# Peptides against a protein of PDB entry 6RGO: the designs that were tried, part 11

Target 1, 392 residues: chain A of PDB entry 6RGO
Amino acid sequence: MALKLLGFNQDATCFSVISSNKGVTIYNCDPFGKCFELEKSTSNDEELDFLVEMLFSTSLIAVVDKTIGASKRKKLKIVNTKRKATICELTFPHEIMDVIMNRKIICVVLKSDQIFVYDISCMKLLRTIDVRGEKLKSTSKFRNSEAVGDIGVRVSLSTDNNSILCYSSYSKSDKENAPLNDIVVFDALKCIQINVLPAVHQSNIVCIACSPDGMLMATASEKGTIIRVFKTIDTENDEPILVNEFRRGSRPSRISEMKFNHDNTLLACVGESDTIHIFALPVTTTEADANEDDTLQQSSHSLSSSINGLQYISKGLANRFGKIIVSKIPTQSQQRHVAYIKIPENAKYRIGFPKDTTNTIHICGEDGNYLVYSIPRNEVGPCTLVKSNTFD

## One batch from the design tools (peptide; aimed at target 1 S57 N80 R83)

Design b1_p15_2_s2 (made by RFdiffusion4, then SolubleMPNN; from b1_p15_2 with E1D I10L E11K)
Fold by OpenDDE base, seed 1:
Structure b1_p15_2_s2 (fold): chain B 392 residues (1-392), chain A 15 residues (1-15)
Amino acid sequence: as target 1 above (392 residues)
Amino acid sequence: DEEEFAEEILKKLEE
């Protein structure tokens, strides 16, 4: 049977899948088992397609049926899983491309490059973000190129209550075909733009991850060779702060998903490659007051030594035309993964980090495997498989 | 509880 992965919830306690025969199934991770099933409404052998976003491990889910019928693809349903009932339904002017939520906000991304921001508590519209802005007046040509169908606005939302929304935006180029290579950082609660990161990649951004606290953002382009991590809010001399640049690989490969762990110490990525990569982020040691006393010389030869304080002063060459070009970190200073997981080349995988175990990663595959791995702390190497379950 | 919070939201959306 063809499985399609919808992904993990915010804390990796549940994951959602589409089964061609059953419809949407939600699995609990621990104890492993089915917790909800949305039955297929149609007896037809139609290829099922859904968006499902859960509010953590709760009975609140957002559902979009994308299977068949232009009307259904424009409807967001809020469903109570315990009651098996639709509580409310919203209809949009365009097809829904993505839905993300936290405890405060639902964001709905449309095929029109609009983001609708709602207060989850009452489904009140707080803001409509038009990512194309005024450029819509000239280019009435919807890109009918089916081949470009995969390039749209990407979004990520912080899982905390601050509700930092990061989204891809079109660069200020005079070219009709401006790339989606800018990032906007938006306070979804206050409905204000906080920051703009111009030209963070040379090509369209295809993957964004916001940290749980909203302080960091990871980005990847269509090339998927380099991952960049930025501060979301903080700037130096009105320029974006590049915290890390990671090399996933030398060959182009699409990144489908990235996730931070809950303490911002790890970033994982998955995509079309046979490898999940896990990168270490520099721990900002808050200078906790060095109280003098306790002599325990545990020789933690932490690999901290080679974090020479390369103040990555992005000497943005402020070219005369106000384009901040993010300076390429020299290829020699690009950090590699600290850990990896090998996955089947033909299986799509999704990733999640559990809240309580910062050195554990959950993964699930369209091959019907749910796997829990331990991430090595002290050595660069493979993750260790801790738990395995199967689903159908 | 996160579930109690979700149930409160779901109740408010039904009214």
Scores: peptide ipSAE 0.557, ipTM 0.951, DockQ to the pose 0.938
OpenDDE base, seeds 2, 3, 4, 5: peptide ipSAE 0.550, 0.545, 0.545, 0.535; ipTM 0.950, 0.949, 0.949, 0.946

Design b1_p15_2_s3 (made by RFdiffusion4, then SolubleMPNN; from b1_p15_2 with I10L E11K)
Fold by OpenDDE base, seed 4:
Structure b1_p15_2_s3 (fold): chain B 392 residues (1-392), chain A 15 residues (1-15)
Amino acid sequence: as target 1 above (392 residues)
Amino acid sequence: EEEEFAEEILKKLEE
């Protein structure tokens, strides 16, 4: 049977699939099993296409029927899975390309490069972001770029209540064909732009991941060779902070999905390659307020660790083109993966990080495999398979 | 907690 993966929910407790014969099925990860099924509305051998976004492990899902011939590609349905009922229906002026949500916000991305931001609690429209309208203020020519289905606005939303929205935007270059290589960081609750990261890649951004807390963002271009990790909110001298630059590979390969784990210590990526890559992030020591009073006098041996100052060689290529974030990270210091998973080359996989186990990753494939891997902590190497299930 | 929150949302959207 042809399976199409829709992905994991926010905490990787569930994943969604399209089965050609059944329609949409949602699986619970633990205990493994079907938790919801949406029946196929059409008897025709039409290729089923859906968007499904689940609110964690709850009975609330957003559904878009994108099946060919269905005039429903512009309709978002909020469905109660326990009742199998549509509770709310919204109609948009353009085809829905993506839907993302958390406990506060639902974002709807249109083929028009518009992002509609809603308060999920009442489906009130908070903001319409017009990514093209921002471009038009810079470039008067609407080229109807028939977006060859691959290049459009990408979004990611923090899973926390802060609701940090990261989206790709058009660079302010005077070029008629400005790439989608800027990132905007947006407070979805307050409807305020927090930050703009200009020209984070040379080509269009095709994948974005926001950390669960919204403090970090990962980006990949259509080349998929380099992943960049930025701070979302914090800036240094009004410039974006590049935290990490990871090398996925030397060969171009599309990255379809990236995810942070819940403590921001790991970033995973998956795509068209035979390998899921897992990268280690520097542990930001959050100063936990160690307000606990315990008086233990133990002797301050002054380990003078000579922190050799990484001289940021700002090679000021002050050429007239907008400040390309020149990687201050030498190409030799591009970190490789710390762990990996081998997957079938012809199977699309999706990834998720469970909340309670920071060194565990969930993956599922269009081959019908749901797999749980343990990530090695102290060595660079393959992940260990811990659990496997099959689905149809 | 999460399901109760979702049920409250779903209820408000039915009204």
Scores: peptide ipSAE 0.516, ipTM 0.941, DockQ to the pose 0.901
OpenDDE base, seeds 1, 2, 3, 5: peptide ipSAE 0.514, 0.491, 0.501, 0.472; ipTM 0.941, 0.937, 0.939, 0.932

Design b1_p15_2_s4 (made by RFdiffusion4, then SolubleMPNN; from b1_p15_2, 6 letters changed)
Fold by OpenDDE base, seed 5:
Structure b1_p15_2_s4 (fold): chain B 392 residues (1-392), chain A 15 residues (1-15)
Amino acid sequence: as target 1 above (392 residues)
Amino acid sequence: DDEEFAEKILENLEK
């Protein structure tokens, strides 16, 4: 049967898949097993497509039927999985491209490059963000969706209650074909723009990840060779703080997903390549905990010595439009992965980090494998397989 | 509990 992966929930306790025969299935990770099944709404042999966003491991899910020919691509359903019932239905003016949630907020991304921000507790609309802005309303040439690689607005939301929303935005170029290479950082609760990171890549941003606490974000372009990590809120001299630049590879390859672990020490990426890459982030020691006197001299040889090469990247080249282009970190200061997982070629995989085990990663494949890996702490190398399960 | 929280949301959306 053809499987299509939807992804993990926020804490990697569950994942969702589309089965061509069954519809949507949600699996629990531990103990491994089916926890919910949503039957296909149509008897037709149409290729099923769904969006499913889970609220952690709870009975609340958001569902969009994206199946071709389905009149439902504009409908968001809130479903109670215990009752197997649709509790709320929202209809949008355009096709739903993405849905993300936490305990406070649901964000709905439309094909119109609009983001609708809702209070999850009452489904009250808090904000409509028009990413095209007022100037681009006239050129409503919806890119015909048949173009290889839907370049649309990308979003990521912090899993905490601060509800930091990162989204891709169009550069302020008077060109009709401005790239989606700006990032906006938005407080989704207060409905305030916190920060704008201009021209973080040379091409469209195709993947964004926000850290669980909303303090970091990772970005990748269509090239997928370089991943950049920025602070979301903090600025230095009104300029964006680039924390890391990671090299995934030398060959272009699309990154489909990135995730931070719970403590912001690791960033994983997956995509069209045969390799999941895991990168180490610098531990931001907040100076606050340095006061407790405990003299335990345990000579943990901290791998701290190699991080000192973060020479402040010189001021980005101001382009002719007064926008700072993030200067490329010199190739010598680009960090590589600390760990990796080999996956089958042409198999799509999804990734998740469990909350309680910061050195464990969950992965699942359209090949029907659910795998748990241990991440090496003290060496650069392959992850170790700890647990494996199969699903259909 | 996250489930109690989700149930409370679901009950509020049914009204």
Scores: peptide ipSAE 0.598, ipTM 0.957, DockQ to the pose 0.895
OpenDDE base, seeds 1, 2, 3, 4: peptide ipSAE 0.588, 0.587, 0.583, 0.596; ipTM 0.956, 0.956, 0.955, 0.957

## One batch from the design tools (peptide; aimed at target 1 S57 R83 I87)

Design b1_p16_1 (made by RFdiffusion4)
Pose (drawn by RFdiffusion4):
Structure b1_p16_1 (pose): chain A 327 residues (1-135, 151-284, 335-392), chain P 16 residues (1-16)
Amino acid sequence: MALKLLGFNQDATCFSVISSNKGVTIYNCDPFGKCFELEKSTSNDEELDFLVEMLFSTSLIAVVDKTIGASKRKKLKIVNTKRKATICELTFPHEIMDVIMNRKIICVVLKSDQIFVYDISCMKLLRTIDVRGEKIGVRVSLSTDNNSILCYSSYSKSDKENAPLNDIVVFDALKCIQINVLPAVHQSNIVCIACSPDGMLMATASEKGTIIRVFKTIDTENDEPILVNEFRRGSRPSRISEMKFNHDNTLLACVGESDTIHIFALPVTQRHVAYIKIPENAKYRIGFPKDTTNTIHICGEDGNYLVYSIPRNEVGPCTLVKSNTFD
Amino acid sequence: SEEEEFAEEIIEKLEE
């Protein structure tokens, strides 16, 4: 089958790719190279490694499952790339759905909507967050820098009226203090959530409305959350998969089950800005590094890695700059 | 790099 299940780094330095053949490879961007290659851990052809989230450019990797079911739901391994050794092997009562890391805080998301927060220096569990214990699945996002700030979608106070709903809660994982609770920002479920690297901004994706809404995160007034802007969906409602924020928080990238990737600018310092054509029934992931604000890195399941440029003052499409092919 | 040094320090602390 195709080389599916791409994962993208926080700092846009490298990307995680599960080669359907054997193990998982991690490439670099500049210079492009085979950075890390995981050995054989397989027994059948279509069984897939699912979840890999990494540090910035380091040797520290978070790896989850290999087998379809032998040791998948209840595993987390911490591996150094230079010496291929497992350090800490944590076990969890449910199936892992997503893992997000940063310099200070490690988050583990379970299928039962439990979020385990760890101080990464000693792996002490800071807090267990019973989201489904209070009231598709929960989408969680996190800031990259320090003062790492956690964002998760939570159900509303209409559980009695119907089973599924999605509001937003802002949480400071550094001090384990809930900062702001946002109301039902959508009339539908939440598909994907992106938080700014500095933790000041947040994006939301709806399944039905397909309109991205941006709210201030922490400095927002206590009385009411502050809405920043909205972005035109285009000609057709489409499911969104992954969104990213620029380092200066002037740009927003959007990708999904669509022909095109949309680029949204920010009025911090409208409907559409830059659009990148994409093959129809293939899936991609997004990133952009800290070095420049004009370069957008693209990861594709077709086997191609592309670097596009952004037009500052033109509403035109992006210009391709650099490309390379996968393995 | 500074990032690598920081990751090594975490690894050492976890090994202890």
Fold by OpenDDE base, seed 4:
Structure b1_p16_1 (fold): chain B 392 residues (1-392), chain A 16 residues (1-16)
Amino acid sequence: as target 1 above (392 residues)
Amino acid sequence: SEEEEFAEEIIEKLEE
């Protein structure tokens, strides 16, 4: 059967698939099994296309039927899976390209480069973000989105209640063909722009991940060779903070998905390559509140190791155009993956991190495999397969 | 779960 993956939910407890014969199926990861099925309404041999976003492991899902010929591509349905009933239906002016949610917010991305932000609790529209309208204010010429193929506004939402929305925006370059290479950080609850990261890549951003807590974001361009990790909120001297720069590979390959684990120690990426890459993030020691008591005196040895970090100022031409975030990280110091998973070259995979096990990754493939891997902590190497299941 | 309770409250409010 032809399977199409929709992805994992926020905590990787469930994943969604399209089966050509059945329609939409949601699987629970543990215990492994079908938890919901949405039957195909039409007997036509048309290729099924859906968006499904699940609120964690709950009975609340958002569904968009994008099947060819369906006038439904503009309709968002909120469905109670326990009742198999549509409880809310919204109609948009344009085709829905993406839907993301957390406990507070639903974001709906349209083919018009608009993001509709809703309060999930009452489906009230909080904000319409017009990324295209911002471009028109900055650039005189409208690029028809149809001519750019798969290049559109990308979004990621924090899974926490802070509801940090990261989205790609058009650079303010006077060039008629401004790339989608800016990132906007947006408080989806307050409807306030928090930060703007200009020109984070040289080409269009095709993948964004927000950390669960909304404190970090990862970005990848069409080249998919470099992944950049930034702080979302914090700035240094009104400039974006680049935390990490990772090298996925030397050859261009599209990254389809990235995910942080729940403690922000790992970033995984998957795409058109035969390899899922897992990168280690520096543990920001949040100074846990040193509670009071125990006085133990142990000794002062001030090893002042003078790390003369050679500032390789790559004299990248400071041309008059917006400050490309020139990675101060030398290209030689681009961190590689700490772990990897080999996958079939022709199978699309999706990734998720479970909440309770920071060194475990869930993956599922259009080959019908659901796989659980253990990530090595102290060694660079392959992940170990812990559990495997098949689905149809 | 807290998420299930929250989802049930949302469902109830959207079914009214």
Scores: peptide ipSAE 0.466, ipTM 0.934, DockQ to the pose 0.834
OpenDDE base, seeds 1, 2, 3, 5: peptide ipSAE 0.464, 0.462, 0.451, 0.418; ipTM 0.934, 0.934, 0.932, 0.924

Design b1_p16_1_s1 (made by RFdiffusion4, then SolubleMPNN; from b1_p16_1, 5 letters changed)
Fold by OpenDDE base, seed 5:
Structure b1_p16_1_s1 (fold): chain B 392 residues (1-392), chain A 16 residues (1-16)
Amino acid sequence: as target 1 above (392 residues)
Amino acid sequence: SEEEEYAEKIFEELEK
């Protein structure tokens, strides 16, 4: 049977898949097993396509039927999985491209480059963000979004209650064909723009990950060779703070997903390559005021790899000719992965970090494998397989 | 779980 992966929930306790014969299935990770099935409503041999976003491991899911020919691609359903009932249905003016949620907020991304922000507790619309709106006043050319299928607004939401929303935006260039290479940081609760990171890549941003606490953001372009990590809120001299620049590889390869672990010490990425890459982030020692005198000499020889954090301030110099110069960290300062997982060639995989085990990663494949890996702490190398299960 | 009780409160509000 053809499986299509939808991904893990926020805490990697569940993952969802589309089965061509069954419809949507949600699996629990531990104990491993099916916890919910959504039967296909159509008897047709049409290729099933869905969006499913879970509220953690709860009975609340958001579902969009994206199946071709279905008039349902504009409908968001809030479903109670225990009751097997649709509780709420929202209809949008355009096709739904993405849905993300946390305990406070649902964000719905439309094909029109609009983001609808809702209070999840009552499904009240808090904000409509028009990512084109600043440009539509100047250029009436609807890009016929027909030809370049997969380039749209990308979003990521913090999994905490602060509800920091990061989204890709169009750079202010006089060119009709400006790339989606700016990032906006938005407080989804207060409905306030916090920050704008201009021209973080030379091409369109195709993947964004927000940290669980909303303090960090990772970005990747269509090339997928370089991942950049920024602070979301903090600025240095009104310029965006580039924390890390990671090199995934030399060959271009699309990144489909990135995730931070729960303590912001690791960033994982997956995509069209045969390798999941895991990168170490510098531990920002918050100087907690060490007022307490307690002398316990635990000689944790932290291998302080002297990452001379040359804070390369990415001065996005707009030159006199409106050319965006993306400053890059020198290639010598580009960090590599600390750990990796080899996956089958051409297999699509999704990733998740469990909350309670910061050195564990969950992965699932369209090959029907659910795998749990241990991440090495003190060495650069392969992850160790801890648990494996199969699904169909 | 506290999370599931929160989801049930959301459902109760959306059913009004």
Scores: peptide ipSAE 0.680, ipTM 0.971, DockQ to the pose 0.871
OpenDDE base, seeds 1, 2, 3, 4: peptide ipSAE 0.672, 0.679, 0.674, 0.668; ipTM 0.970, 0.971, 0.970, 0.969

Design b1_p16_1_s2 (made by RFdiffusion4, then SolubleMPNN; from b1_p16_1, 5 letters changed)
Fold by OpenDDE base, seed 5:
Structure b1_p16_1_s2 (fold): chain B 392 residues (1-392), chain A 16 residues (1-16)
Amino acid sequence: as target 1 above (392 residues)
Amino acid sequence: SKEEEFAEEIEKKLLK
């Protein structure tokens, strides 16, 4: 049977899949097992396509039926899985491309490059963000987005209650063909733009991850060779703070998903390559208030391999239009992975970090494998398989 | 669970 992975929930306690014969299935990670099934609404042998966004481990899911020929591609349903009932239905002017949520906010991304921001508690529209509208004031031509495949607005939302929304935007260039290579940081609760990171890549951004607390953001372009990590809120001299630049590989490969762990110490990425890469982030030593007290000399020479990642303040080259192009960090300062997982070639995988175990990663594949790995702390190497399960 | 109670509160608001 053909499986299509939808992904993990926000805390990696559940994952969802599409089965060609069954429809949408949700699995619990621990204890492992099927917890919900959404039956196929159509008797036709049409290839099933769905968006499913879970609200943590709750009975609430957001569902979009994207099946070809279905008049439902513009409908968002909120479903209670325990009651098997639709509790809310919203209809949009355009096809839904993505849905992301936390305990406060639902964001709906349309094919029109609009983001609809809702208060989840009452489904009140808080904001419509028109990502094209900032550009349309200068260029009347709607790009016929029909011809250039998978290039659309990308979004990521913090899993906390601060509800920091990061989205890709069109660079203000006089070129009709401006790339989606700006990032906007938006407070989804207050409906305020916090920051704009101009030209963070040379090509379109295809993957974004926000940290759980919304303080960090990772970005990857169509090339997928370099991952950049930025602070979301803070700026130095009105310039974006580049915290890290990671090299996934030398060969171009699409990154489909990135995730931070719960404490912002790890960033994982997965895509079309045979390898999941895990990168270490510098622990921001919060200046623990140096309260004075006791002398206990415990000489544990923890080999803090202080990867003094030289904070190369990449002086953004101000381009002729006053836009800061984030210069690539010199190849010598590009960090590699600290850990990796080998996956089957051509198998699509999804990743999730559980909340309670910062050195554990959950992965699932379209090959029907659900796998739990332990991440090595003090050495560069492969992750260790801890648990494996299969699903159909 | 506290999360399920939260989901039930949302549902009660959305069904009004």
Scores: peptide ipSAE 0.481, ipTM 0.931, DockQ to the pose 0.873
OpenDDE base, seeds 1, 2, 3, 4: peptide ipSAE 0.439, 0.451, 0.476, 0.475; ipTM 0.921, 0.922, 0.929, 0.928; seed 4 fails the geometry check

Design b1_p16_1_s3 (made by RFdiffusion4, then SolubleMPNN; from b1_p16_1, 6 letters changed)
Fold by OpenDDE base, seed 5:
Structure b1_p16_1_s3 (fold): chain B 392 residues (1-392), chain A 16 residues (1-16)
Amino acid sequence: as target 1 above (392 residues)
Amino acid sequence: TEDEKYAEEILEKLEK
């Protein structure tokens, strides 16, 4: 049977899949097993496509039927999984491209490059963000989005209650064909723009991950060779703070997903390559107030690889429009993975970090494998397989 | 769980 992965929930306690014969299935990770099934409503041999976003491990899910020919591609359904009932239905003017949620907010991304922000508690519209709106005043040409089918607005939302929304935006260039290479940081609760990171890549951004606390954001372009990590809120001299630049590989390969672990110490990425890469983030030692006393000299030789990498804040090339292009960090300052997982070639995988175990990663494949790996702490190497299950 | 109770309270509000 053809499986299509929808992904993990926010805390990696569940994942969802599309089965061509069954429809949507949700699996619990521990104990492993099927916890919900949404039956195929159509008898036709049409290729099923769905969006499913879960509110953690709860009975509240958002569902979009994206099946070709279905009039439902513009409909968001809020479903109670315990009652097997649609509780609320919202209809949008355009096709739904993505849905993300936390305990406070639902964001709905449309093919029109609009983001609808809702209060989840009452499904009240808080904001409509028009990512094209600054450009549409000048050029009435809808980009024929038909020809480049996969370039749209990307979004990520913090899993905490602060509800920091990061989204890709069009660079202000006089060119009709400006790339989606700006990032906007938005407080989804207050409906306020917090920050704008101009030209974080030279090409369109295809993947974004927000940290659980909303303090960090990872970005990747169409090339997928470099991942950049920024602070979301803080700026230095009105410029974006680049915390890390990671090298996934030398060959172009699309990144489909990135995730931070719960404590912002690890960033994982997956995509079209045979390798899941896990990168270490610098632990920002919050200066814990040095209360004086107890001298217990546990000489934990932390491998402080003092990457006193001179932060060459490479002066971004100020383009003629005052936008600083974040230049590529010198190759010597680019960090590699600290851990990796080998996956089958051509198998699509999704990733999730469980909340309770910061050195564990959950992965699932369109090959029907659900795998739990332990991440090595003190050495660069392969992850160790801890648990394996199969699904169909 | 607290999250499940919160989700049930939301679902009951959206059904009205």
Scores: peptide ipSAE 0.695, ipTM 0.972, DockQ to the pose 0.890
OpenDDE base, seeds 1, 2, 3, 4: peptide ipSAE 0.685, 0.647, 0.661, 0.659; ipTM 0.971, 0.966, 0.968, 0.968

Design b1_p16_1_s4 (made by RFdiffusion4, then SolubleMPNN; from b1_p16_1, 6 letters changed)
Fold by OpenDDE base, seed 1:
Structure b1_p16_1_s4 (fold): chain B 392 residues (1-392), chain A 16 residues (1-16)
Amino acid sequence: as target 1 above (392 residues)
Amino acid sequence: SEEEEYAEKIFENLLK
């Protein structure tokens, strides 16, 4: 049977899949098993496509039937999984491309490059963000969306209550073909733009991950060779703070998903490559906890490879060809992965970090495998398989 | 769970 992965929920306690015969199935990770099934409403041999976003491990899901011909691609349903009932329906002017939520906010991304921000508690519209509308004031040509391929607005939302929304935006270049290479950081609760990170890549951003606390953001372009991690809120001299630059590989490969773990110590990425990469983030010791005097001498041989966190103040070298504000970190200072998982070629995988075990990663594949790996702490190498289950 | 009780409160608000 053809499986299509939808992904993990915010805490990796559940994952969602589309089965060609059954429709949408939600699996619980521990104990492993089916927790919800949404039967296909159509007898047609059409390839099933859905968006499903789950509110943590709760009975609240947002569902979009994206199946061709279903005429539902513009309709968001809020479903109670325990009652198997639609509680609320919202209809949008354009096709829904993505849905993301936390305890406070639902964001709905449309094919029109609009983001609708809702208060989840009452489904009240708080804001419509028009990512194109800011550009249209400069260039009247609606590019037919057909010519831009799979490149649309990407979003990520913090899983905390601060509800930091990061989204890709068009650069202010007068060129009709401005890439989606800017990032806007938005307070989704207050409906205020907090920060703008201009030209974080040379090409369109295809993947964004916000940290659970909303303090960090990871970005990848269409090339998928370099991952950049920025502070979301903090700026230095009104310039974006680049915290890390990771090299996934030398060969171009699309990154489909990135996730931070719950303590911001790890960043994982997955995509079209045979390898999930896991990167270590420097623990930003907030200077505040330095005062507790606790003398415990434990001689942890910190391999303090003093990667001097050179805060490379990205002195925007105004190179003659346009403001590439992000100073290229020298290739020698690009960190590699600390851990990896090999996955089958051509199998799409999704990733999630469980809350309780910061050195554990959950993965699931369109091959019907749900796998739990332990991430090595002290060694660069492969992750260790801890648990495996199969689903259909 | 507290999260499930929160989801039920959302459902009650959406049914009003």
Scores: peptide ipSAE 0.693, ipTM 0.972, DockQ to the pose 0.870
OpenDDE base, seeds 2, 3, 4, 5: peptide ipSAE 0.681, 0.690, 0.692, 0.692; ipTM 0.971, 0.972, 0.972, 0.972

